# Ledger of designs, part 42: peptides against a protein of PDB entry 5FRP

Target 1, 225 residues: chain A of PDB entry 5FRP
Amino acid sequence: VEWTESIPQIIATREDISKELNQALAKTFIDSDPRVRRTSVMIFNKVPVTEIWKNITNKAIYTSLLHLAREKHKEVRELCINTMAKFYSNSLNEIERTYQNKEIWEIIDTIPSTLYNLYYINDLNINEQVDSVIFEYLLPFEPDNDKRVHRLLTVLSHFDKKAFTSFFAFNARQIKISFAISKYIDFSKFLNNQESMSSSQGPIVMNKYNQTLQWLASGLSDSTK

## One batch from the design tools (peptide; made by RFdiffusion4, then SolubleMPNN)

Design b2_p13_3_s1 (from b2_p13_3, 6 letters changed)
Fold by OpenDDE base, seed 3:
Structure b2_p13_3_s1 (fold): chain B 225 residues (1-225), chain A 13 residues (1-13)
Amino acid sequence: as target 1 above (225 residues)
Amino acid sequence: ILSEIKSFLEKLK
């Protein structure tokens, strides 16, 4: 009987410890030292998504993670963007929506909007990273049409107005890039043929080739910066 | 703080 009476106290103690741990972790995300913030973000990469959802119950941690996407420290920001995108994808795949985790899902569901809103910063490095995580994690290649549509609808269902605008702009840009790449390939093939290059169309195609390359390059960030 | 984070991670394993 005495042993049974101790169980509630132990459970209460565990809950208290869990709360304290969550509070401590929440503070690390806003620490002035970027190394501390980096380490905190890495938790989401090192710990399985199911364990994160189980053990990290303080919503402030998730909110803080999302805010780090706009922080000043480049390395932490880049890590955060990749981490939150991956975490979103893993959560969609592995975490069931329940009444108990509803508040956390409300935050996680804003990750796509948060990422698309980063395009408004108008930074080429950020844009490239966002492009990458969209293709890798948010809207990955899916051969099943139903799954693909479902994922797309899930991503769009929590967009704000700015994110929608960014989404359409992104898609329009991607189409243009695709066409430009196709042209680049065609022009390259043409120019690699000596007979074609010596034709009257040779100089014209060369000019178009150069213009296409310049356009493609203008959308790329300087790797040295 | 880093030690606390490490400790927390170890508990999650």
Scores: peptide ipSAE 0.092, ipTM 0.802, DockQ to the pose 0.017
Fold by OpenDDE base, seed 5:
Structure b2_p13_3_s1 (fold): chain B 225 residues (1-225), chain A 13 residues (1-13)
Amino acid sequence: as target 1 above (225 residues)
Amino acid sequence: ILSEIKSFLEKLK
């Protein structure tokens, strides 16, 4: 307790203490207790990105964070995936690339590839989460074309071959989903019209509607599992 | 960040 109370003052005053703290923190990311690992990941969520980059200088911490994306513990893994995606986005927006932080950026730049590679696990829950963080953090909606392209190029610039494959597969799936949703809407509108339902096309459209729903549902993870 | 680290370390004790 006494040692922890002194940490804030010490980190502010001595580089040596900062190093020790970083070393200690690095150990927490690989701790056997999932709660410890979770808490460590939460630091990246609670602390502003600028402060993280300033104070967390041990590259092993960042590497360990990325590894947690494939952790066995579901809760920690899910937290890590969200955290690293958000951290990546925030870093791109707020952190300049310098000679001093080059080694950390080399790790952070692999986050998109790390995330896209999670599709190869072939887990519906993981896939859904990766889909979510892609839209929320990696490739968010950007109305400015130049900014959007720049972000895309940045994300892709450090992809490995597997990540590229996943990227294309993802996009193809999204197009299919979009088309299916459009059909779903059209069929729904048709079925809501009494005159249309009573027509000879009624049963046909109902069948197509059901097929579309089934297809859409099959791509979604069961929230109850 | 220091406060968070402190809090974290306190929880680990």
Scores: peptide ipSAE 0.035, ipTM 0.735, DockQ to the pose 0.017
Fold by OpenDDE base, seed 2:
Structure b2_p13_3_s1 (fold): chain B 225 residues (1-225), chain A 13 residues (1-13)
Amino acid sequence: as target 1 above (225 residues)
Amino acid sequence: ILSEIKSFLEKLK
């Protein structure tokens, strides 16, 4: 009986502790020290998604996480972009939508839009990172057509107008890249053949090859920057 | 603050 009577107090204490922890964590996301912000973001990477949803109940933490995607500190920003994309994917796979977590899902559902909106910054490094997280986490390869379509519809269902525009632009670019790669391969095969190189078409194909390479390279960020 | 974060992480494990 005494044990049963202590349970509410323990639950209340745990709830109070949880609330205090959430409040403290919320402050760390907006701390002036980038190391503190980085460490805070890493929580979402180190802790299983189910435990995050269970223990992080302050919606301000999730909102703050999303805001860090546009942070000035490069390392924190890059970490945040990867983290939020992965967290989104894991949440879709492992977290059920309930009445209790509805408010948090409303924030999490904006992650795809938040990421696609980063293309408007017009930074090559950011663009490459967003491209990467899209393929890895948002719209991963899925051989099952129904699952693939469902994921796509889920991602698109919360897009703002700007995100849709970016989405279409992204897809168009990918098609162009694919075509360019195909041409690069064809030109490479041609140039690797001695008879073909000695033909009247040799110099022409060489020029097209170089142009194709330059175009492909221009879409890549300078790894040194 | 870092110590608090670490403590929080340990409580989640």
Scores: peptide ipSAE 0.089, ipTM 0.801, DockQ to the pose 0.017
Fold by OpenDDE base, seed 1:
Structure b2_p13_3_s1 (fold): chain B 225 residues (1-225), chain A 13 residues (1-13)
Amino acid sequence: as target 1 above (225 residues)
Amino acid sequence: ILSEIKSFLEKLK
């Protein structure tokens, strides 16, 4: 309230207004009301990345954004995870690294680690979301080998030990999933063939099919929860 | 606080 009352009186230079806005925004990220925190996160979704980098200069805002990834409020947390991943990707694509923005980049570069560390919470919903944002924003499909390698190196270069461990675990899991899917497909093809189903192998393959399906399903979050 | 955020967004647009 005091801040709002002081704004009209401060013939603040555009710079002063910016500073005040940054200070105010920093406070909103730690506000007790989840709606306020949510709205604050939405700034990063609604405003172009270039404008964010230009106008949000307070490091605390970016740090606070990252902290919301572990927010107890589910909606805010989920929004934050998507937002920070997208923001990271957009920043890599659109923001040049300069001396002036170095300190902000130091924070932004920790987003991958922050996300991978969420796997340690051992929450299926969080895990699925992190999986999603990794493929969508952090390590998207890139046919150009050089670009792909560069992106990977960028992501890994700021990993802490825990993030690396999580990264390896993630990849191992993905390989297993891929293998399971391949088996699922093979079993499905076999079972769709009447002659094959009538063979002595029919029941065996059916059992393996069911096991594979169950395994795959167990890795998926219950959409109802 | 929400009004402040809205104002901030408007300035950033």
Scores: peptide ipSAE 0.102, ipTM 0.811, DockQ to the pose 0.017

Design b2_p13_3_s2 (from b2_p13_3, 8 letters changed)
Fold by OpenDDE base, seed 2:
Structure b2_p13_3_s2 (fold): chain B 225 residues (1-225), chain A 13 residues (1-13)
Amino acid sequence: as target 1 above (225 residues)
Amino acid sequence: ILTEIKKFLEELK
């Protein structure tokens, strides 16, 4: 009987502790020390998605995570971008939408829009990272047509106007890149043939080859920076 | 703060 009477108090204590932990964690995401912010982001990488959803109930934490995508500290920003994309994908795969978690889902559903909006910063490093996380986490290869379409519709359903614009621009760019790569391959094959190189078209194709390479390279970030 | 975060992580395992 005494043990049963202690259960509510223990539960209440645990709930209080959980609340305090959530409040403390919320503060760490906005801490002035980048190391603290980094460690906070790493929680979403180290802890299973199901446990995150269960134990992190303060919506401010999720909102703060999304804001770190525009963090000034490069390492924290890069980590955040990867983390939030992965977390989004894992959540879609493993977390059921319920009445109780609706408010958190409303925030999580904005992650794709948040990521696509990063293209407006016009930074090549950020662009490359966003490209990467889109292919890896947001819109991964899916052989099942129904699943692929469902994922696409889910991602697009919460886009703002800017995100849609970025989405279309991204797709257009990918098509152009694909075409350029195809040309690069064709030109390379031509230039590897001695007879073709000795023809009147040889110098012309060489020039086009160089232009294609320059164009492709211009879309890449400087790895030294 | 870092110690608290580490403790929190351990509790979630």
Scores: peptide ipSAE 0.045, ipTM 0.760, DockQ to the pose 0.017
Fold by OpenDDE base, seed 1:
Structure b2_p13_3_s2 (fold): chain B 225 residues (1-225), chain A 13 residues (1-13)
Amino acid sequence: as target 1 above (225 residues)
Amino acid sequence: ILTEIKKFLEELK
């Protein structure tokens, strides 16, 4: 409260206001109250990316944003993960890399690595969320091959060793899931045919169908948790 | 702190 009261007296220039506001904002990201942290993260969702880059110049804010991806409070963490992924994508699309913003970009460029490292927590809910933001924001569908490759290279260029490992594991899992889905479809078609069901293969395929479903289901987070 | 954040947001609009 006392600090807030002193802010108006010190702010003589718009630049000074910006500095003080940045300092104040940096503190809110590490506040003990999850509501304060949540509100701080929401700034990145409510303010256009161009305005954020222009007005938020304190590196500590961006670093703190990334740290919230591993915080204990579930709601804040989930919000942070979505926010940073979206912010990364928007930044790549709208913010030019300059000498002046280089230091901020160095932090922002670590967002993909930060997200992929969340797989090591071994939490199904987190994994599902990370999967979602990867497809939505980090590596979105891009029909242009050159743009797609460029985005991929950009994402990978700042990976640490752990992130690379997670990336490969993720891709391997996706391939396996795709294969399982294909088999599920094949088994479903087989089981939908009465002649096939009455054959000697019927019970065998039914068993494989059930196993496939169980495997697919095991990879999904329990929505009730 | 929330008031400060709100003010900051208003200044960014």
Scores: peptide ipSAE 0.045, ipTM 0.756, DockQ to the pose 0.016
Fold by OpenDDE base, seed 3:
Structure b2_p13_3_s2 (fold): chain B 225 residues (1-225), chain A 13 residues (1-13)
Amino acid sequence: as target 1 above (225 residues)
Amino acid sequence: ILTEIKKFLEELK
């Protein structure tokens, strides 16, 4: 009987400890020291996604993580962008949507919009990183058509107006890049043929080749237009 | 604070 009476106290104590830990962790994300903020972000990178969802229940922690995407400290910002994109992908793959975790999912579902909105900062390095995480984590290669479409719809379903605009600009740029690469290949083949180079079209194609290379070199890191 | 974070991480593993 005495053992049974101690169980509620133990449960209450564990809940209290969990709450205190979450509150302490929430403070570290807004700490003035970049090293503290960095270490806090690394939790999301080092701990399995299932354990994060189980143990981190304070909504403020997730909100703070998303805000660090615009962090002034470059290293912390870059780490945050990669971490939140990966965390989003892992969450979609491994975490079930329940009534209990609904509030956290409402935050996590805004990660794609948060990332696409970073294009408006007009920073070359940020743009390159966002491009990278889109292909790696948000919209990765998926050979299954149904899964690919489902992922795409999931990502788009929580976009704000600005994110949609960035999305369309991004896709338009990718199409242009693909076209330019195709032309680069064609021009390269032409220029590698001596007979073709000696033709009247040789100089014209060489000029187009150079222009294409220049465009590709600059365009791969260009901001969304 | 860093020490506390490290301890927390170890508890989550």
Scores: peptide ipSAE 0.042, ipTM 0.758, DockQ to the pose 0.017
Fold by OpenDDE base, seed 5:
Structure b2_p13_3_s2 (fold): chain B 225 residues (1-225), chain A 13 residues (1-13)
Amino acid sequence: as target 1 above (225 residues)
Amino acid sequence: ILTEIKKFLEELK
């Protein structure tokens, strides 16, 4: 009987502890020390998504995570962008939508929009990272057509106007890149043929090759920075 | 703060 009476107290204590921990964690995301912020973001990478959803119930934590995508500290920002994209994907795959978690989902559903809005910063490094996480986490390759369409619709369903614009611009850019790569390959093959190089078209193709290469290179961030 | 975070992580495991 005494043991049974202690259970509610233990549960209450755990709830209280959980609340306190959530409050403490919320503070770490806005800490002035980037190391603290980094460590906080890493929680989302180290802890299974199901456990995160179960134990992190303070909405402010999720909101703060999303805000770190525009963090001034490069390392924290980059980590955050990767983390939130991965977390979004994992959540879609593993977390059911319930009445209890609706408010958290309302925040998580804005991750795609948050990421696409980063293109407006017009930073090459950020753009490359966003490109990467889109292909890896947001809109990964999926051979199943129904799953692919469902994922796409899910991603788009919470876009703001700016995110839609970025989405279309992104896709248009990818098509252009693909075309340029194809041309690069064609030109390379042509230039590797001695007979072709000695032809009247040789110099013309060489110029086009160089232009294509320059265009492709201009879209890439300096890997040394 | 780092200690608190570590403790929190340990409790989640």
Scores: peptide ipSAE 0.043, ipTM 0.756, DockQ to the pose 0.017

Design b2_p13_3_s3 (from b2_p13_3, 8 letters changed)
Fold by OpenDDE base, seed 5:
Structure b2_p13_3_s3 (fold): chain B 225 residues (1-225), chain A 13 residues (1-13)
Amino acid sequence: as target 1 above (225 residues)
Amino acid sequence: ILTQIKNFLEKLK
């Protein structure tokens, strides 16, 4: 209540208020309470990207956001990963690079590397989430070739060595998954045909189907856990 | 702290 009462007077000194607010916000990202950290991350989801860049000028906030990708608290971590990926994409689309925001961009440009480095944790849940945000936000489908290439080059331009390694591994895995899915579909079609099942190839295809299914399943996290 | 964050968000809108 006392803080709320001070707000009208504080609005008059916008610059000083902005600094104080930024300092206060920076503290919330490292708060011991996961709920506070979660709420802080949600700011990046609730506020338009342009307003975030305008009003959040303390680089420590952005650095802290990126650190939460390795947060011990699962919910906060998951939220952070989604948030930072989305924020990166929105920033690329809506925020121009200027001299004034250079220091913030230096941090934001590390988001792709930060995300790809999460694969080294070797956690299936994290891997699935990173896979998801890559396709949704980092390297979304783009029919325009020039735009697609430009985005790719932008994403890769700030990779560290580990991120590059993860990137190549990721792509190789995706190709394998795609191939396995294709086989799964083919085998399924074969097995759904009674004549085919009664043939000498029936048992062989059934075995391959099961192997393919097991392989696909082994790459998926248990959604119930 | 949550109140402060809420207030901050309201100012950003």
Scores: peptide ipSAE 0.048, ipTM 0.776, DockQ to the pose 0.017
Fold by OpenDDE base, seed 2:
Structure b2_p13_3_s3 (fold): chain B 225 residues (1-225), chain A 13 residues (1-13)
Amino acid sequence: as target 1 above (225 residues)
Amino acid sequence: ILTQIKNFLEKLK
């Protein structure tokens, strides 16, 4: 009987501890030290998504996570972008939508828009990272058509106007890249043939090859920077 | 603060 009477107090204490932990964690996301912010973001990578949703109930933590996508500190920003994309994907796969978690889902559902809006910064490194996380986490390859369409609709359903614009621009760019790669392959095959190279078309194709290569390279971030 | 975060992570395990 005495043990049973202690259970509510223990639960209450745990709830209080949980609240205190959430408040403390919320402060770490906005800490002036980038190392503290980095460590805070890493929680979302180290802890299973189900445990995060269970234990992190302070909305400010999720809002702050999303804000770090535009962080000035490069390492923290890059980590945050990967983390939020992965967290979004894992949440869609593993977390059910309930009345109790509705408010958190309202924040999480904005992650795709947050990521697509990063294209407006016009930074090649950021663009490359966003491209990567889109293919890996937001819109991964899915052979099942119904699942693929459902995921796409889920992502698009919470887009703002800017995100939609970026989405269309992204897709258009991908088509152009694919076409350029095809041309690159064709030109390469032509140039590898000695008879073709000796023809009147040889120099023309060489020029087109170089132009195509330059165009493809211009879309890539400088790995040295 | 880092210690608090570490402790929090350990409690989630």
Scores: peptide ipSAE 0.054, ipTM 0.777, DockQ to the pose 0.017
Fold by OpenDDE base, seed 1:
Structure b2_p13_3_s3 (fold): chain B 225 residues (1-225), chain A 13 residues (1-13)
Amino acid sequence: as target 1 above (225 residues)
Amino acid sequence: ILTQIKNFLEKLK
């Protein structure tokens, strides 16, 4: 009979400890020191996704993580963007949707929208990073059509209006980039042929080549910034 | 705060 009375206390103590830890962690995400915020974000990178979902139950932590994507400190922001995208992907792959974790999933499901909304900041570095994480984590290459469609639908199902607009703009841009790359290749092949280069079309193609190259380069962030 | 985070991480391992 005595062991039965100790179990609730142990569970209660663990719950209390867990709650206290979650509360403490929630405070670190909003700390004035960017080093503290950075360290907090790193938890999501260092700890397996399954353990995160198990032990981090305070919704405020996840909400705060998402907010850091727009914070002023560049390094923390960049880390957060990568971390969020990776965490989203890992969660989709490894975490089942249950009644118990529904509220957390409601937050996590907004990560794609949060990321696509970053395009409205109109920062080339941010845009490049968002492009990268989309291809790496949100919409990775998937040869299985059903899986690919399912992932796409999952990503889109929680978009706000602004995210949809950004999504369409992004895709339109990608098509343009693809076309430009194709032209770049064609022009390069033409110019690599000595006979073609010596033709009357040589200078015209060279000009188009340079324009295409400049256009492609203009879409890239300055690595020095 | 960093110590608290460290301790939290250690408890997750």
Scores: peptide ipSAE 0.062, ipTM 0.786, DockQ to the pose 0.017
Fold by OpenDDE base, seed 3:
Structure b2_p13_3_s3 (fold): chain B 225 residues (1-225), chain A 13 residues (1-13)
Amino acid sequence: as target 1 above (225 residues)
Amino acid sequence: ILTQIKNFLEKLK
């Protein structure tokens, strides 16, 4: 009987400890030291997604994670963008939607919109990173049509107006890039042929080749910055 | 704070 009476106290103590831990963790995400913020973000990379959802119950932690996408510190920001995109994908794949986790899902479901809204910052480095995480985590290649459509609809279902605009702009840009790459390949093949280069079309193709390269390069971030 | 985070991570494992 005494052992049974101790169980509620132990459970209560565990809940209290969990709450305290969550509160302490929430503070680390807004710490003035970027190293502390970085370490906090790394939790989402080091701990399995199922364990994060189980143990991190304070919604403020997830909200704070999303805010770090606009962090001034470059390293923390870049880490955060990759982390939140990966976490979103893993959550979709591994976490069931329940009544108990509804509030957390409401935050996590805004990750795609948060990422697409980063295009409005007009930073080439950020744009490149967002492009990368979209292809890797948000809308990865999926050969199954039903799964691909379902993922797409899931991502779009929580977009705000700005995110939709960015989405359309992104897709339009990707089509243009694809076309430019195709032209680049064709021009390269032409220019690698000596007979073709000596033809009347040689100089014309060379000019188009250079223009295509310049256009492609203009969309790339300077790795030296 | 870093120690607390490490301890927290260890408890999750």
Scores: peptide ipSAE 0.042, ipTM 0.773, DockQ to the pose 0.017

